# Designs tried in a protein design run: peptides against a protein of PDB entry 6TME. Part 322

Target 1, 324 residues: chain A of PDB entry 6TME
Amino acid sequence: NRLKRAYIALQAWKKAFYSDPFNTAANWVGPDVCSYKGVFCAPALDDPSVLVVAGIDLNHADIAGYLPPELGLLTDVALFHVNSNRFCGVIPKSLSKLTLMYEFDVSNNRFVGPFPTVALSWPSLKFLDIRYNDFEGKLPPEIFDKDLDAIFLNNNRFESTIPETIGKSTASVVTFAHNKFSGCIPKTIGQMKNLNEIVFIGNNLSGCLPNEIGSLNNVTVFDASSNGFVGSLPSTLSGLANVEQMDFSYNKFTGFVTDNICKLPKLSNFTFSYNFFNGEAQSCVPGSSQEKQFDDTSNCLQNRPNQKSAKECLPVVSRPVDCS
Target 2, 324 residues: chain A of PDB entry 6TME as posed
Amino acid sequence: NRLKRAYIALQAWKKAFYSDPFNTAANWVGPDVCSYKGVFCAPALDDPSVLVVAGIDLNHADIFGYLPPELGLLTDVALFHVNSNRFCGVIPKSLSKLTLMYEFDVSNNRFVGPFPTVALSWPSLKFLDIRYNDFEGKLPPEIFDKDLDAIFLNNNRFESTIPETIGKSTASVVTFAHNKFSGCIPKTIGQMKNLNEIVFIGNNLSGCLPNEIGSLNNVTVFDASSNGFVGSLPSTLSGLANVEQMDFSYNKFTGFVTDNICKLPKLSNFTFSYNFFNGEAQSCVPGSSQEKQFDDTSNCLQNRPNQKSAKECLPVVSRPVDCS

## One batch from the design tools (peptide; made by RFdiffusion4, then SolubleMPNN)

Design b2_p29_7_s4 (from b2_p29_7, 18 letters changed)
Fold by OpenDDE base, seed 4:
Structure b2_p29_7_s4 (fold): chain B 324 residues (1-324), chain A 29 residues (1-29)
Amino acid sequence: as target 1 above (324 residues)
Amino acid sequence: VKHPTLKLLDYETKPDPELERLYAQMFQP
């Protein structure tokens, strides 16, 4: 029966625990898996008279261990939340059998290896959180072909370029922050029709910002700080009708910060500090608005406080990158 | 941290300091 398979899986997982400091699995004894702490049962979707394991919640249990292949026997699980543990190793490929997977949160663990491509096999997945791990290598392009609402990738070891398939994503939130991503932001980014929040913080991204960013009509948060971006800000950023938080700080941007950007109708905070901007509109000056906050610190601006020296500015400002 | 998905379980994900920072900035007076 389905609960017998769940029992086998959960007992195999209990054996895979190296440490359970809160004794979370202490009651994981006997055939009544629905009484297990952190195990949630529900009527099966195909037969309401049958009780199945539908969810796992072991969040904040500080459990050390690994995910054994026998977890693939939990075929009725739609919710898998095991964040803030000390699970190590890889996400087992046997989880491909969990075809009802809807929410998958393995964040804040010690997982290693490549992107868990088993997540791509789940047809109904809406929430993917793998942040704060040691996942490495390339991000598979197919992640953005998934009908996901949220994709949390931050604080890992991902490298290479951001896939051009990003424009196909239906996600409202995507985090790339604190990885090793390199290259340019794909021009296809402007096709992210549902995007509200995107965070690129603290990568090795470079080149010019694509003009297509200005097509992100639903974006409220855009953070590209702490990268290697060059050139001027795209004039098309004036199209960001709903942007509230925008951060371009800690890059190598040059040129003039325009009035059309600083007067964006929903803009609450705009940080462009620690660049090489050589001019700004009066509307971009910190303190020019009561409704908007600006930070222009450490640029090449004239008649502004806390700017770079002429010696620091001249080599960069005299050699502007043309992004046209 | 605010998430776009409706959570089916009563749980909170690990706080993301970057997301928290961004949200805090949006709500600053």
Scores: peptide ipSAE 0.028, ipTM 0.527, DockQ to the pose 0.064
Fold by OpenDDE base, seed 3:
Structure b2_p29_7_s4 (fold): chain B 324 residues (1-324), chain A 29 residues (1-29)
Amino acid sequence: as target 1 above (324 residues)
Amino acid sequence: VKHPTLKLLDYETKPDPELERLYAQMFQP
C-alpha cells in the first residue's frame, strides 16, 4: 500500500541522516508514518478513503545527511520543504515519480551538481526554491516554460547566459542574485506579464539594458546591481509605473539620469551609485524628495559629493557605449 | 534602506505562510 512505500522511504531517509541535532526523526519508528514529526498525511486525491503522505516539512531541522533514491516512493507528496538543513549530494532522479509535486524547497542546504532537472518533470510545480546551495552549470531554458509562481536561484554557482525563454515565465518573483550568470539580459524579459520582483545582483551580466524592461508594468523591485552593464539607462524605464525599488549600482553605466526615471510614481528607492553617470536631473539628487531616496555616490557628476576623480571618469565618459 | 520584498533575497528562517495555506487547503476534510 502507499503508506508501506512511505515507511520504506522515510526509514531509508532516517538512515541517510548523519546528524539530527533536534532529534527530529526520534519518533520515526513503526508503521504509523503519519505520526512522524514533519510528515503530513492527507486523503489521496484519487481515493479519499486512502490516507497518503502528502507533505514533508523539515524546515530548520539542521539535519546533516543526503536524499536517498528511496524518496521516490513518496509518490503522493505535493509539498516538500526541507530548507535550513545540511543535506548534501544531489537531488535524486527518482523524485520524478512525485508527479503531484507543487512546492519544492531545498534552499539553504549543501546540494551540489547541475540544476536539478527532475524539477522540470513535475507538471504541477508552482514553487521552486533552490537558493543558498552549490548548484552549478547552465540554467536549463525549460525552467521558464513551467507555470511557476516563484523561482529562487540566488546564492548558487550557476553560469552562462540567462535563457531567452525567460519571457515565457509566469513567475511573480525571480532571483538570479549571487551566481555567475553572464551575457545580456534577454529582450524577452518584457514579456514577463506577472513579474513583480526580479533580482540580478552580483553576477557577470553585461551589455546594454534592453528597452523591453520598460514593459514590466507590474514590477515593484528591479535590482541589477553589481554587474558589468554599460551604456545609458533606457528611456523606456519611464514605463515602470509600479517600481518601488530600483538598483543599478556597481555597474559601468554612462550618460544622464533623467527626470522621467527619477519621477516614477511609485519609486521609493533608486540607487545608481558606483557608475560613470555624467549628469542627473534635479529630481534625482539625493535629498530632493522626502518620499524618495536616491544614491548618486561615486559617479562622474559635477558639483556632487563623493564622485570619482576626473582621471577615473574621463577615459570612460569620453567613450560612451551606444546602445541604439 | 530597501523595503521588504515579497520574498527576501536574504534567507530567513520564518515559516512560509503560503505553505501553511496550502497545507490547510490540501488537508481540508
Scores: peptide ipSAE 0.021, ipTM 0.638, DockQ to the pose 0.081
Fold by OpenDDE base, seed 1:
Structure b2_p29_7_s4 (fold): chain B 324 residues (1-324), chain A 29 residues (1-29)
Amino acid sequence: as target 1 above (324 residues)
Amino acid sequence: VKHPTLKLLDYETKPDPELERLYAQMFQP
């Protein structure tokens, strides 16, 4: 009986709670698991006459505990939302049995260990949110081979390079922010055909921005701030016909910020502060447009306020990185 | 930023305003 398996799983999970401040699991008593708070039942996909546990929503429950291996008995779960809790430990490998997993949100918890590779085993996964945890190590390249709509990785401890497979991603939103990613942005990024929003904020990324970024015709948000990027902005950024928010602040960029970037048709905000830019087009000057907001603070710009000293600029500007 | 959660099943998960806030924090200057 599928509900009996669910009962075993849910009771094991209740036992794995160290704290339940809102008494969320107070009604998790007896065989009627479909009445449990945060448990949602639906007709099984394979047999509409059979009721199964199809979803879990424990968002914002502030529950402290861990995910026990018995959760692998919830084989009919397609939606698993447990964000904003205090769950710790690792994501159980037994969750590989949840072959219907469609949305997996474990964000804002205390999970540790490597990337939860069990997520790669779910054939129908569309939404993956593991942000605001302590996941560490390398991002598996296979994540981008999955037909995901959204990939939230921000605020973790991921290291190493961004996989070249990123170009295979079908995701519209990808967040890398506030990790320890290093190396260059892969040139394959330009192949992300569905990309709308990408954020690299606060990593150890370096090198030149790939010219292929300019192929991201659907991107509305591109934030590469707080990294170690060098060289000039790619001239191909003029291809970002839909970009609204662009941030390159807190890097080591040099060269000239051009009209073709600052005049992007949908550009609303462009922040390029805290770099080593030595020139900007008039269209890039803050206050030059009523429709666009710019920040050129703390660069090497002549005749602009709040710029770096010549002592800070000269060593960098005199040795431009060739990105060709 | 659109909330990417898809209501696939006949039951609705409650919108997560915290997720929306987190998205806004990520994509707003």
Scores: peptide ipSAE 0.019, ipTM 0.548, DockQ to the pose 0.072
Fold by OpenDDE base, seed 2:
Structure b2_p29_7_s4 (fold): chain B 324 residues (1-324), chain A 29 residues (1-29)
Amino acid sequence: as target 1 above (324 residues)
Amino acid sequence: VKHPTLKLLDYETKPDPELERLYAQMFQP
């Protein structure tokens, strides 16, 4: 019986709670698992006459505990939302039995260890949110071979380079922000045909920006702030016909900010502050447009307020990085 | 706290047609 397996799983999970401040599992008593708070039943996809546990929603329950291996008995679950809790430990490998998994949200918890490779085993997964945890190590290249709509990785402890397989991703949104990623952005980024938003904020990324970024015609948000990027902005950024929000602040960029970038047709905010730019077009000057907001603070610009001293600028500006 | 993306504020998942009924049961009381 599928509901009997679900009962075993849910009772094992209740026993794995250290604290339930809102008494969310108070009604998790008896065989009627479909009446449990945060447990949702539906007719099975293979047999509409059979009722199964199809989803879990424990969002914002502030539950302290761990995910026990017995959760692998929830084989009919397609939706698993447990964000904003205090769950700790690792994601159980037994969840590989949840072959219908469609949405997996474990964000804002205390999960640790490597990337949860069990997520790679789910053939129908479309949404993956693991942000605001303590996941560490390398990102598996295979994550971008999956047909995901969204990939949220921000606010973790991921290290190493961004995989070159990123160009295979069908995701519209990808977040890398607030990790420990290093190296260059892969040139394959320009192959992300469905990409709308990508965020690299607050990593250890370096090198030149790849010219292939200019091929991201559907991008509305591009944030590369708070990294170690060098060289000039690629001239191909003029190809970002739909970009609305662009942030390159807190890097080591040099050269001239061109008119072709600042005149992008959908651009609403462009922040390039806290770099070493030595020139900008008149269209890039803050206050030059009512429709566009610019920030040029703390660069090496002539005749602009709040710029770096000549002593700070000269060692960097006199030795520009060639990105050709 | 700055949201990492604009879509995160209003991100709606598009259900698979086969799973659409599950979304209705879980998120629409």
Scores: peptide ipSAE 0.017, ipTM 0.577, DockQ to the pose 0.132

Design b2_p29_8_s1 (from b2_p29_8, 20 letters changed)
Fold by OpenDDE base, seed 4:
Structure b2_p29_8_s1 (fold): chain B 324 residues (1-324), chain A 29 residues (1-29)
Amino acid sequence: as target 1 above (324 residues)
Amino acid sequence: SLDEKLEKTRAEKSAKITAELQKKRPFLP
């Protein structure tokens, strides 16, 4: 009996709660698991006459505890949303049995360990949110081979390079922000045909931006701020026909910010502050447009306010990195 | 309903993304 297995799983999970401030699991008593708060039943896909646990939603329950291996008995679950809790430990490998997993959200918890590779075992997964945890180590390249709509990795402890397989991703939104990623952005990034939003904020990324970024025709948000990028902005950025929000602030960029970038047709906000740019086109000047907002603060620009001193600029500007 | 919960969850996620994008701060290595 599927509901019997669900009962075993849910009771094991209740037992794994250290704290339930809102008494969310107070009604988790008896065999009628479909009445449990945060548990949602639906007709089974293989037999509409059978009721199964199809979803879990414990978002914002502030529950402290861990995920026990018995959760692997919830084989009919397609939606698992437990964000904004205090769950700790690792994601159980037994969750590989949840072959119908469609959306997995464990964000804003206290999970630790390596990337939860069990997520790679779910053939139908479309949404993965593991942000705001303490996951560490390398990002498995295989994550980008999956047909995901969104990949949220931000605010973790991931390190190493971004896999070259990123170009295979079909995701519209990808966040890398606030990790420890290093190295260059892979040139394969230009192959992300469905990409709308990508965020690299606050990593240890370096090197030159790949020219292939200009191939991201559908991107509306591109944020590479707070990294160690060097060199000039690629001229191919003129190809970002749909970019609305672009941020290159807090890097080590040099060179000239061109008209071709600042006149992008959909550009509404372009921040390139806190770099070492030594020139900008008139179209890039803050206040030059009513439709576009620019920030050129703390560069090496002449005749602009709030720029770096000559002493700060000269050592960097005089030794530009050639990205050609 | 499950659908209502899904919609709510999506809305919450969208709000979180927006909030994250708005919170710009320098990264100090």
Scores: peptide ipSAE 0.015, ipTM 0.530, DockQ to the pose 0.033; fails the geometry check
Fold by OpenDDE base, seed 5:
Structure b2_p29_8_s1 (fold): chain B 324 residues (1-324), chain A 29 residues (1-29)
Amino acid sequence: as target 1 above (324 residues)
Amino acid sequence: SLDEKLEKTRAEKSAKITAELQKKRPFLP
């Protein structure tokens, strides 16, 4: 009996709640699990005459607790949304039994441990949101082998390099922001054929930007700010025909910001502040366009306001990194 | 309904992404 198993799982979960400020689970009593607040039933995919628990939505419930292994009994769940709670501990391995998992959102909680590799076991997963937690360690390369539409990893404790398998991703949105990723952006990034938005903000990424970024024809948002990138901006960035928001601020870039970048046809905002650029085209100057916003603050530009001192610029500008 | 809740979730996610893009800070130590 599927509903009986669901009852066992949900009662075990209720028992695992330390605090339920909004009394969300107050009606989690009795065998009628389909009446439970935040529990959604639907006809089973294999038998439309059978009602099963197909979704959980406990978003913004401020529940403190953990995910017990009995949640693995919810084998018909396709949607699991529990963001903005205070759940702690690890994601149970028993969730591997949830083979219909389509959207998994545990964002804005207190989860810890390594990347929840159980998410890789779900064959039909399309949406993964684990941001705003305390997940740590390496990102498994296999995540990008999944046919995901979106991958949200930001605001965690992930370390190591970004896997080269990123080029295999079919995701439209990927966030790496506010982790501890290091190393270079893989050259395979240019193979992300469906990419619209990618965010690298606030990591320890370094090296030169790969030329292959210019192959991202569908990208509308590219944010690489607050890292340790060096060298000149790739000339191939002129290929970003659909980029609207581009941010390279708070890096160690040098060289000249070209017309070909600043005149990108869909560009609305280009921030390259807090670098060591020593020149810019007239089209890159803030106020040069009514349709585009630029920020060139705190570079090594001549005859521009709010630039770095010669003392700060000279050591870096005199020793440019060759990315060729 | 599940659909209504899902739509709300999508809206919240979109808002969070926008907010994330606005979070700027200097170099990490």
Scores: peptide ipSAE 0.017, ipTM 0.550, DockQ to the pose 0.032; fails the geometry check
Fold by OpenDDE base, seed 1:
Structure b2_p29_8_s1 (fold): chain B 324 residues (1-324), chain A 29 residues (1-29)
Amino acid sequence: as target 1 above (324 residues)
Amino acid sequence: SLDEKLEKTRAEKSAKITAELQKKRPFLP
C-alpha cells in the first residue's frame, strides 16, 4: 500500500542521515509513518478513504545527510520542505514520480550539481526554492515555462546567461542574486506580467539595461546592484509606477539620472551609488525629499560629496556607451 | 497544522530574503 511505500522511503532517508542534532527522526520507528515528526498525512486525492503522506516539513532541523532515491516512493507528496539543513549530494531523479509536487523547498542546504531538472517534470509545481546551495551550470530555459509563483535561485553557482524565456514567467518573485550569471538582461523581461520583485545582485551581468524594464508595471523591488551594467538608465524606467525599492549601485552606469526616475510615485529608496553618473536631477539629490531616500555616493557628480576623482571618471565618462 | 507550518515557512522565507538582500557588499566583476 501507499503507506508501506512511504515507510520504505522514510526509513531509507533516516539511514541516509549522518547527523540529527535535534533527534528529529527519533520517533521514525514502525509502520505508522503518519506519526513521524515532520511527516504529514492527508486523504489521497484519488481515494479519500486512503491516508497518504502528503507533506514533509523538516525545516530548520540541521540534519546532515543526503536524499536517497527511495524518496521517489513518496508519490503522494505535494509539499516538500527541508530548508536549513545540511543535506548534500544531488536531488534524486526518482523524485520525478512525485507528480503532485506543489511546493519544493530545499534551500539552505549543501546540494551540488546542475539545476535539478526533476523540478521541471512536476506539472503542478508552484513554488521552487533552491537558494543557498551549490547548484551550478546553466539555468534551464524551461524553468520559466512553469507556472511558478516564486523562483528562488539566489546564492548558488549558476553560470551563463539568463534565458530569454524569462518573459514567459508568471512568477511574482524571482531571485538571481549571488550567482555567476553573465550577459545581458533579456529584453523579454518586460513581458513578466506578474512580476513584483526581481533581484540580480552580485552577478556578472553586463551590457545595457533593456528599455523593456519600464514595462514592469507591477514591480515593487528592482535590484540590479553589484554587476557590470553599462550605459545610461533607460528613460522608460519612468514607467515603473509601483517601484518602491530600486538599486543600481556598484555598476558602470553613466549619464544623467533624471527627474522622471527619481520622481516615481511609489519610490521610497533609490540607490545608484558606485557608478559613473555625471549628473543628477535635483529630485535625485539625497535629502531633497522627506519621503524618498537616495544614495548618489561615489559617482562622477559635480558639487556632491564622496564622488570619484576626475582621474577615475574621465576615462569612463568621456567614452559613453550608446545603448540605442 | 500543515497550513500553519506553511504560512510560517513563507513568512520566514520572506523575512530571510529581505534581511539577506539588505546585506549588500561590493562586487567587482
Scores: peptide ipSAE 0.014, ipTM 0.534, DockQ to the pose 0.032
Fold by OpenDDE base, seed 2:
Structure b2_p29_8_s1 (fold): chain B 324 residues (1-324), chain A 29 residues (1-29)
Amino acid sequence: as target 1 above (324 residues)
Amino acid sequence: SLDEKLEKTRAEKSAKITAELQKKRPFLP
């Protein structure tokens, strides 16, 4: 009996709670699991006459505890949303049995360990949110082979380089922000044909920006701020026909910020502050447009306010990195 | 309903993304 298995799983999970401040599991009593708070039943896909546990939503329950292996008995679950809790430990490998998993959200918890590779085993997964945890180590390249609509990885402890497989991703939104990613952005990034938003904020990324970024015709948000990027901005950025928000602040960029970038047709906000740019087009000057907001603070620009000193600029500007 | 909760969850996720875009830190690796 599928509901009996669900009962075993849910009772094991309740037992794994250290704290339930809102008494979310207070009604988790008896065999009628479909009446449990945060548990949602639906007709089984293979037999519409059978009722199964199809969804879990415990968002914002502030529950402290862990995910026990018995959760693998919830084989009919397609939606698993447990964000904004205090769950700790690792994601159980037994969740590989949840072959119908469609949306998996464990964001804003206290999960640790490597990337939860069990997520890669789910053939129908469309949404993965593991942000605001303590996941660490390398990002598996296979994550981008999944047909995901969104990939949220931000605010973790991931290290190593961004996988070259990123170009295979069909995701519209990808967040890498606030990790420990290093190396260059892969040139394959330009192959992300469905990308609307990508965020690299606050990593250890370095090198030159790949020219292939200019192929991201559908991108509306591109944020590469707070990294170690060097060289000039690629001239191919003029191809970002739909970019609205662009941020390159807090890097080590040099060279000239061109009209072709600042005159992008949908650009509303372009921040390139806290770099070593030594020139900008008139169209890039803050206040030059009523429709566009620019920030050129703390560069090596002449005749602009709030710039770096000549002493700070000279060592960097005199030795520009050639990205060719 | 489950659908209503899912919509709320999606909205919350979007809000968190927006919040991340606003979190600028003045550090250079």
Scores: peptide ipSAE 0.011, ipTM 0.528, DockQ to the pose 0.031

